Peptides against a protein of PDB entry 3V4L. Designs and how they scored, part 242

Target 1, 386 residues: chain A of PDB entry 3V4L
Amino acid sequence: GQPLAKDKVALLIGNMSYWEHPKLKAPLVDVYELTNLLRQLDFKVVSLLDLTEYEMCNAVDEFLLLLDKGVYGLLYYAGHGYENFGNSFMVPVDAPNPYRSENCLCVQNILKLMQEKETGLNVFLLDMCRKRNDYDDTIPILDALKVTANIVFGYATCQGAEAFEIQHSGLANGIFMKFLKDRLLEDKKITVLLDEVAEDMGKCHLTKGRQALEIRSSLSEKRALTDPVQGAPCSAEALVRNLQWAKAHELPESMCLKFQCGVHIQLGFAAEFSNVMIIYTSIVHKPPEIIMCDAYVTDFPLDLDIDPKHANKGTPEETGSYLVSKDLPKHCLYTRLSSLQKLKEHLIFTVCLSYQYSGLEDTVEEKQEVNVGKPLIAKLDMHRGL

## One batch from the design tools (peptide; made by RFdiffusion4, then SolubleMPNN)

Design b2_p24_3_s1 (from b2_p24_3, 9 letters changed)
Fold by OpenDDE base, seed 4:
Structure b2_p24_3_s1 (fold): chain B 386 residues (1-386), chain A 24 residues (1-24)
Amino acid sequence: as target 1 above (386 residues)
Amino acid sequence: ETFPPGSKLVSMSSDADRTVIDLE
């Protein structure tokens, strides 16, 4: 029979906004495109951008809590990285320059922990460079891996080589994701699918002699990303997993705010990623005596590091949101919250209505505080140890 | 493939001197 997954869970991490290292661009689009494809494959997807070391550790821990016997686990990482002694290291955005193994997440350690969960399939897609880090002389003492015969690594590049991105019009795609996305929905054994992606990349003149996909696998069964999820959750653990995932992806409900002047504001929320939310405001009713009015969001928690210069924009793109703009309502003011993982408390902010009456030059302001609880990934309390 | 004008192939390396190639 066709293999069944008990469930399918993916963690996607895209690190771009490095503090001490060159910024990347591709991880934004690549995490977004891969998220949408994996959702079509019935994966429970957690998608996270720009994580610190601590935040990456917590994201991996939460991902491991979603894994159980026969669950398919997929980890995708796009960012800076290195390979020392056959160990792959993912570099957090707060990593020092130079970074070392103690500042980074070892993929083989994550694999060990996934093997303890008795997963049905472990897929690692590593969209990073695989150069040696000459500043890290640490030989990681890794415990011996179990023989599980359910492991697939797709490396965007070969050992000692670089991964590349194609930058155009302010956006970028990684070369790996450019080819992976065209095949990811195919009902094929995952190693066969990746071999076809490798052949497609091999035809690209840009990467010839620079980047080549490497597949490292121990996969004894015909498992595909298209494998159906086993029906209704039969175990308490499966129910807990479904609830935990649902909790991490719950948006705040849209709100209708009524001001004393008679203006009504619609406040809406959209997820770009599990840690990135767009707030949008629209005026849904205005009394005829009010000639101009705008609804601004302000007074966000300091932990979110919101630059007011990028808040309350007339387009999603002006906030740095280039991907979800087609799905957003038009004619709003938009604010992008890009660091929801940092939220320790409830998301409380102010909606400020600025308005002018006909025949008065003075602007009037009314304010309402809004508490939307913990949106998206903020419900996981990833900062409970800080 | 025709790339838009000003397209670049950029290394994902953390090196300050990382490879950048114009695709014009």
Scores: peptide ipSAE 0.581, ipTM 0.943, DockQ to the pose 0.806
Fold by OpenDDE base, seed 5:
Structure b2_p24_3_s1 (fold): chain B 386 residues (1-386), chain A 24 residues (1-24)
Amino acid sequence: as target 1 above (386 residues)
Amino acid sequence: ETFPPGSKLVSMSSDADRTVIDLE
């Protein structure tokens, strides 16, 4: 029979906004595009941008809790990275300059933990450089990996080589994701699919002699990303996994706020990533005696580090949201919350309405506090232990 | 493939002198 996945789970990490290293651009679009494709493949996807070392460790731990016997696990990483002695290291956004193995996540350690779960398929997609880090002389004593099949690595580049992004019009795509996205939905054995992606990338004149896809596989079975999920969750563990995933993707419901002056504001929420949410406000009713009114959001939790200069923008793009702008209502004010993993408490904020009556010179202000609970990834309490 | 004006191929390296290639 066709192989069945017990479930399909993916963690996608895109690191761009490094503190002490050159900023990247491609991880934004690449994580977003891959998220949408893996959702069409019935993956439970957690998508996270700009994680610290601590946040990356917690994201991996939560991902590993979703893995079990016969589950398909996919880890995608786009960001800075290096390879020393055949060990791949993912670099967090808070990594020092220079970084060492102690500041980074070792992919082979994650693989060991995935092997302990007896997963049906393990896919690593590493969109990072594989150059040696000469500042790290540490030889990791890797614990002996179990002799397990069903592991696939797709490296965006060869050992000792760099990965590249194409930057255009303020956006970028990784070369690897550019070719991967065109084939990812094909009903093929994952190693055959990646080999076809390698051939397509090999035709690209930009990367010829600079970047080439490397496939490392122990996959002894015909497994594909298209393999159907085994039917209704028959186990308590499968139900818990489904509930845990659903919690990490629950948006606040849209609200209609009514002010004493008779102005009505629609408050809405959209997910860009599991840790990135757009808040949008619109005036849906204004009494005729009110000549002007503006609604803005303020007083966010300090943990979110929201600069008021970047809040309440007339377009999603002015917030740095280029991907979901087409799906948002027009004529709103937009605020992007980019670090929901940092939220320790409920998301409480103020909606402030400033308005003027016809024939009065003075502006009137009304405020309403809004509590939307813990949105998206904030429900997982990724900061447990700080 | 024709790239938009100002398009660049940029290395994802953390090196300060990372490779940048104009695609014009």
Scores: peptide ipSAE 0.578, ipTM 0.942, DockQ to the pose 0.817
Fold by OpenDDE base, seed 2:
Structure b2_p24_3_s1 (fold): chain B 386 residues (1-386), chain A 24 residues (1-24)
Amino acid sequence: as target 1 above (386 residues)
Amino acid sequence: ETFPPGSKLVSMSSDADRTVIDLE
């Protein structure tokens, strides 16, 4: 019969905004495009941008809690990375310069933990450089992996080589994602699909002699990303997994705020990623005696590090949100919360209405506090160890 | 494949001197 997945879970990490290293651009678009494709494949996708070492460890731990016997696990990483002695290291955004294995996440350690979950399929897609780090002389003593015959690595590049991004018009795509996205929905064994992606990439004149896809697989069965999820959650563990994923993707409900002056504001929320949310405000009713009015959001929790200069923009793009702008209502003020993983408390903020009456020179202000609870990934309390 | 003017192929390396190639 066709293979069935007990469930399908993906963790996608895109690191770009490094503190001590050159910034990347491709991970933004690549994580977003891959998220949308994997959702069409009925994956439960957690998508995270710009994680610290501690936040990456917690994201992996939460991902491992979603894994169980016969579950398909997919880990995608786009960012800085290196390979020493056949071990792949993902570099967090807070990694020092130079970084070492102690500052980074070892993919083979994650694989070991996934094998303990008795997963049906383990897919790693590593969109990073595979150069040796000469500042790290540590030989990781990894425990022996189990022989599970269900592992697939897709490396964006060969051992000792670089991965590349194509930058244009302020955006970028990774070379790997450029070719992967065109085939990802095909009903093929995952190793066959990746081999076709490797052939397509091999025809690209840009990467000839610079980058080539490497596939490492022990996959003995015909398993595809298109494999159907087993029907209704038959186990308590499957129900818990579904509830945990649903919590990490719950948006606040849209609200209609009414001010004493008779102005009505619509407050809405949109997810760009599991840790990135757009807040938008619009004036939905204005009394005729009010000639001008604007609705600003302010007084965010300090943990979110929101610069007021980047809040309350007339377009999503001015916030740095280029991807979800088509799905957002027009004629709003937009604010991007890019670090929801840092939220320790409830998201409480102020909506400030500034307005002017006809024939009065003075601007009047009214304020309302809004509590939206813990949005998206903030429900997982990824800070439990700080 | 034609790229928009000013497109670049950029290495994802952490090296300060990482490869940058202008695409014509």
Scores: peptide ipSAE 0.581, ipTM 0.943, DockQ to the pose 0.809
Fold by OpenDDE base, seed 3:
Structure b2_p24_3_s1 (fold): chain B 386 residues (1-386), chain A 24 residues (1-24)
Amino acid sequence: as target 1 above (386 residues)
Amino acid sequence: ETFPPGSKLVSMSSDADRTVIDLE
């Protein structure tokens, strides 16, 4: 019979805005594109950008809570990384220069924890360099992995080699994601799919002698990313998993704000990633006596590090939101919240309406406080360990 | 493949001297 997954869960991490290291660009687009593809494959996807070490650990812990017996788990990482002694290390954005294993997440440790969950399939897609880190002489004594025969690694590059991105017009794609996205929806055994991606990469003149996909697999069964999820959630654990995932993806409801002057504002929310939200405001009603009015958002929680210079833009692109701009309403003011994982409290902010009456030179302001609770990933309280 | 003018192939290395190749 066709293999069934009890459920399918993916964690996608894209680190690009490093503090002490060269910035990347590809993780933004690659995490977004992969998120959309995995959602079409009925994966429950958590997508996170620019995580600290602590935030990465918590994201992995929350991902492991979504795993159970016969669940398909997929971890994708795009960012800086290294490989020492066959162990892969993902580098957080706050990693020091130089970084060591103590500052990084070991993928093989995550694999061990996934094996304890008795998962049906474990897929790792690692879009990072695999060079040795000569500043890290730590030989990790990893406990022996269980023989589960359900593991697949897709490495964007060979051992000791670099991964590359193609930068264009301020955006980039990783070379690995460029080829992976064309095959990912195919109903094939995951190792066969990745082998076809490796062949496609091998035909590219850019990668020749620089980057090649490596597949490491113990997968003894014909498992595919297209394998259907087993129907009704039959267990209490499956219900809890579904609720936990839904909690991490709940947007605030759109609001209609009414000001004393008779102006009505539509306040809306859109998810770019599980930790990135766009707020948009639009004037939906204006009395004829008001000649000009704008609705600004301000007074955000300090934990979000929102620079007012980057808030209230006339286009999504001016906020740095190039990916979801087509799905957003036009003629708004846009604000991008890129660090929702840092939110410890409810998202409370002010909508400030600035307006002018016909025949009055003075600008009038009205303010309304808005509480939208904990949006998206902020509901998981990723900071509870501090 | 034709790349738009000013496209670059950039290493994802953390090295300060990471490989950058202009794509013509």
Scores: peptide ipSAE 0.582, ipTM 0.942, DockQ to the pose 0.812

Design b2_p24_3_s2 (from b2_p24_3, 9 letters changed)
Fold by OpenDDE base, seed 1:
Structure b2_p24_3_s2 (fold): chain B 386 residues (1-386), chain A 24 residues (1-24)
Amino acid sequence: as target 1 above (386 residues)
Amino acid sequence: ETFPPGSKLVSMSSDKDRTVIDLE
């Protein structure tokens, strides 16, 4: 019979905004496109951008809590990375220059922890360079992995080689994701699917002699990303897993704010990623005696590091939101919250209405405080692992 | 494949001298 997954869980990490290293662009689009495809495959997807070492460790720990016997686990990483002695290291955005193994996450350590969960399938998709880091002379003595016939690595490039991105008009796609996305929905054994992606990439004149996909697999069974999820959750652990995932994806409800002047504001929320939310405001009612009015959001929690110069933009694109702009209402003011993983408290902020009456030169302001609780990934309390 | 004008192939390396290729 067709193999069944007990559940399907994916963690996608895209690191771009490095502090001490060259910035990347591809992880933004590649994590977004892969998230949408894996959701169509009934994966529970957590998608995270620009994580520190601590935040990456917490994201992996929360991902491992979603894994259990017969669950399909997929880890995707796009960012800086290296390979020493056959061990792959993912580089956090706060990594020093130079970085070492102690500043990075070892993929083979994550694989060991996934094998302890007795997972049905372990897939690693690593969209990073595989050059040796000559600043890291550590030989990782990893414990012997269990002999499980359920592991697949898709490396964007060969051992000792670089991965590439195609940059255009301020956006980019990774070469690996460019070819992977066209085949990811196919009902094929995951190693056959990746072999076809390798052939498609091998026909690309840009990557010939620079980048080639490498597949490393012990997968003895015909397992696919299309394999159906086993029916209703039968265990208390499966119910807890489903509730945990649902909490990490809960948006605040849209609000209608009424001001004393008689102006009504609609406040709305949209998810770009599990840690990235767009807030938008629109004037839904204005008394005729008010000639001009605008609704600004301000006074965000300091943990979010919101620059007011990037808030309250006339377009989603001016906030850096190029992906969800088509699904957003038009004629709003837009604010992008890109670091929801840092939020320890409730998201409390101020809506400030600035307005002018007909025949008065002075601008009037009214303010309302809004509490939307913990949105999206902020509900997981990734900081409670102390 | 025709790339839009000003497209670039860029290495994902952390090296400051990482490969950049203008695409025509």
Scores: peptide ipSAE 0.575, ipTM 0.942, DockQ to the pose 0.803
Fold by OpenDDE base, seed 3:
Structure b2_p24_3_s2 (fold): chain B 386 residues (1-386), chain A 24 residues (1-24)
Amino acid sequence: as target 1 above (386 residues)
Amino acid sequence: ETFPPGSKLVSMSSDKDRTVIDLE
């Protein structure tokens, strides 16, 4: 019969906004595009941007809690990285310059932990450079991996080579994602799919002699990303897994705020990523005696590091939200919360209504505090150790 | 493939002197 997945879980990490290293651009679009494709494949996807070392460790731990016997696990990473002695290291955004293995996440250590879960398939897609880090002399003594015959690595580049992004009009795509996205939905063995992506990339004149896809596999079975999930979750563990994933993807409900002046505001929420949310405000009712009226959001938790200069924009794009702008309502004010993983408390903020009456020169303000609980990834308490 | 004017191929390297290629 066709192989069945007990479940399908993916963790996607895109690091761009490095503190001590050159900024990247491609991980934004690449994580978003891959998230949408994997959701069409019935994956439970956690998508995270710009993680610190601690936040990356916690994201991996939460991902490992979603893994169990016969579950398909996929880890995608786009960011800075290196390869020493055949070990791949993902570089967090807070990594020092120079970074070492102690500041980075070893992919082969994650693989070991995935093998302990008795997973049905382990896929790693690594969109990073594979150059040696000459500042890291650490020879990792890796414990011998179990012979599980269910491992696939897709490396965006060859050993000792660089990965590239194509930057255009303020956006970018990684070369790997550019070709992967066109094939990812195909009902093929994952190693055959990646081999076709390698052939497509090999035809690109830009990457010729610079970047080529490398596939490492021990996959003995015909497993595909299209393999159907087994029917209704029969185990208590499967119910817990579904609940954990659902918590990480629960948006706040849209609210209708009523002000004393008779103005009604709709407050809405949209997910760009598991740790990135857009808040939008719209005036749904205005008394005719009010000539001017604006609804601003302010007084966010300090943990979110929200610059008021980037809040309350007339377009999603002015917030840095280029991806979800088509799905957002028009004629709102938009605010992008890009660090929901940092939220230790409930998301409490103020909606400030500024308005003017006909024939009065002075602006009037009314304020309402809003508590929306812990949105998206903030429900997983990724900070439980701090 | 035609790239829009000002498109760049940029290395994902952490090196300060990372490869940048203007695409014509």
Scores: peptide ipSAE 0.578, ipTM 0.941, DockQ to the pose 0.815
Fold by OpenDDE base, seed 2:
Structure b2_p24_3_s2 (fold): chain B 386 residues (1-386), chain A 24 residues (1-24)
Amino acid sequence: as target 1 above (386 residues)
Amino acid sequence: ETFPPGSKLVSMSSDKDRTVIDLE
């Protein structure tokens, strides 16, 4: 019969906004496109941008809690990285210059922990450079991996080589994701699918002699990303996994705020990523006596590092949201919260209504505090160890 | 493949002198 997954879980990490290293662009689009494709494949996807070392460790720990016997686990990483002695290191955004193994996450350590969960399939998609880091002389003493015959690595490039992105019009795509996305929905053994992606990439004149996909696999069974999930979650563990994923993806409900002047505001929320949310406000009712009326969001928790200059924009694109703008209502003010993993408390903020009456020169302000609880990834308390 | 004018192939390397190629 067709193999069945007990469940399917993916962690996607895209690091771009490095503190001490050159910024990347591709991880934004690549994590978003891969998220949408994996959701069509019935994966529970956690998608995270711009994580610190501590936040990456916690994201991996939460991902490992979603893994169990016969679950398909997929880890995608796009960012800076290196490879020393066949060990792959993912570089956090707060990594020092130079970085070392102690500042980075070892993928083979994550694989060891996934093997302890008795997973049905372990897929690693590593969209990073594989150059040696000559500033790191540490030889990781890794414990011997179990022989599970269910491991697949898709490396965007060969050992000692670079991965590339195509930058255009302020956006970018990784070369690996450019070819992977066209085949990802195919009902094929994952190694066969990756071999076809490698052939497609190999025909690209840009990557010839610069980048080539490398596949490392122990996968003895015909497993595909298209493999159906086993029916209703009958196990307590499957129910817990579904609840944990659902918590990490719960948006606040849309709210209608009523002000004393008779103005009504619609407050809405949209997820761009598991740690990135857009707040939007629109005036849905205005008395005719009010000639000018604007609704701003302000007084965000300090942990979110919200610059007021980037809040309350007339378009999603002006906030840096280019991906979900088509799915948002028009004629709003938009604010992008890009660091929800940093939220320790409830998301409490102020909606400020500024308005003017016909025949009065002075602007009037009314304010309402809004508590939306812990949105999206903020429910997982990614800070429990700080 | 035809790329939009001003497209670039950029290395994802952390090196300051990372490879950048203008695509014509």
Scores: peptide ipSAE 0.571, ipTM 0.941, DockQ to the pose 0.803
Fold by OpenDDE base, seed 4:
Structure b2_p24_3_s2 (fold): chain B 386 residues (1-386), chain A 24 residues (1-24)
Amino acid sequence: as target 1 above (386 residues)
Amino acid sequence: ETFPPGSKLVSMSSDKDRTVIDLE
């Protein structure tokens, strides 16, 4: 019979905004495109941008809580990375220069933990360089992996080689994601799908002699990303998993704020990623005596590190949101919260209404505090250890 | 494939001297 997944869970991490290393661009688009494709494949997707070491560890721990017997687990990483002694290391955004294994997440350690969950399939898609780090002399003593015959690695490049991104018009795509996205929805064994992606990438003149896809697998069954999820969650564990995922993806409800002057503001929320939310404000009612009226969001929690210069923009693109702008309401003010993982408490902020009456020169302000609870990934409390 | 003018192939390396190739 066709294999069934007990469930399908994906963690996607895109690191770009490195503190001590060259910035990347591709992970933004690549995580977004892959998220949308995996959602079409009925994956529960957690998508995270720009994680510190601590935040990456917590994201992996939360991902491992979603894994269980017969669950398909997919880990995608796009960012800086290295390979020492056949061990792959993902580099957090706060990694020092030079970084070492102690500052990085070892993919083979994550695989060990996934094998303890008795997963149905383990897929790693690693969109990073695989050069040796000459500043790291540590040999990780990894425990022997179990023989599970359910492991697939798709490396964006060969051992000792670099991965590349194509930058254009301020955006970028990774070469790996460029070819992967065209085939990801195909009903094929995952190793066959990746082999076809390798052939397509091998035809690209840009990457010839620079980058080639490597597939490392031990997969005894015909498992595909298209494999259907086994019917209604009958186990307590499956209910817990569904509730945990749902909590991590719950947006605040849209609010209608009424000010004393008679102005009505709609406050709306959109998810770009599991840790990135756009707040938008629109004036839905204005008394005729009010000639000018703007609704700003301000007084955000300090933990979010929001630059006011990037808040309250007339377009999503001016906030750095290039991907979801088509799905957002038009004629709003937009604010992008890009670090929801840092939120320790409820998201409390102020909506400030600035307005002017006809025939008065003075601008009037009214303020309303808004509590939207813990949005998206902030519900997982990834900072409980800090 | 025709890339937009000013497109670049950029290495994802952490090296400061990472490879950058202008695409014509």
Scores: peptide ipSAE 0.577, ipTM 0.942, DockQ to the pose 0.802

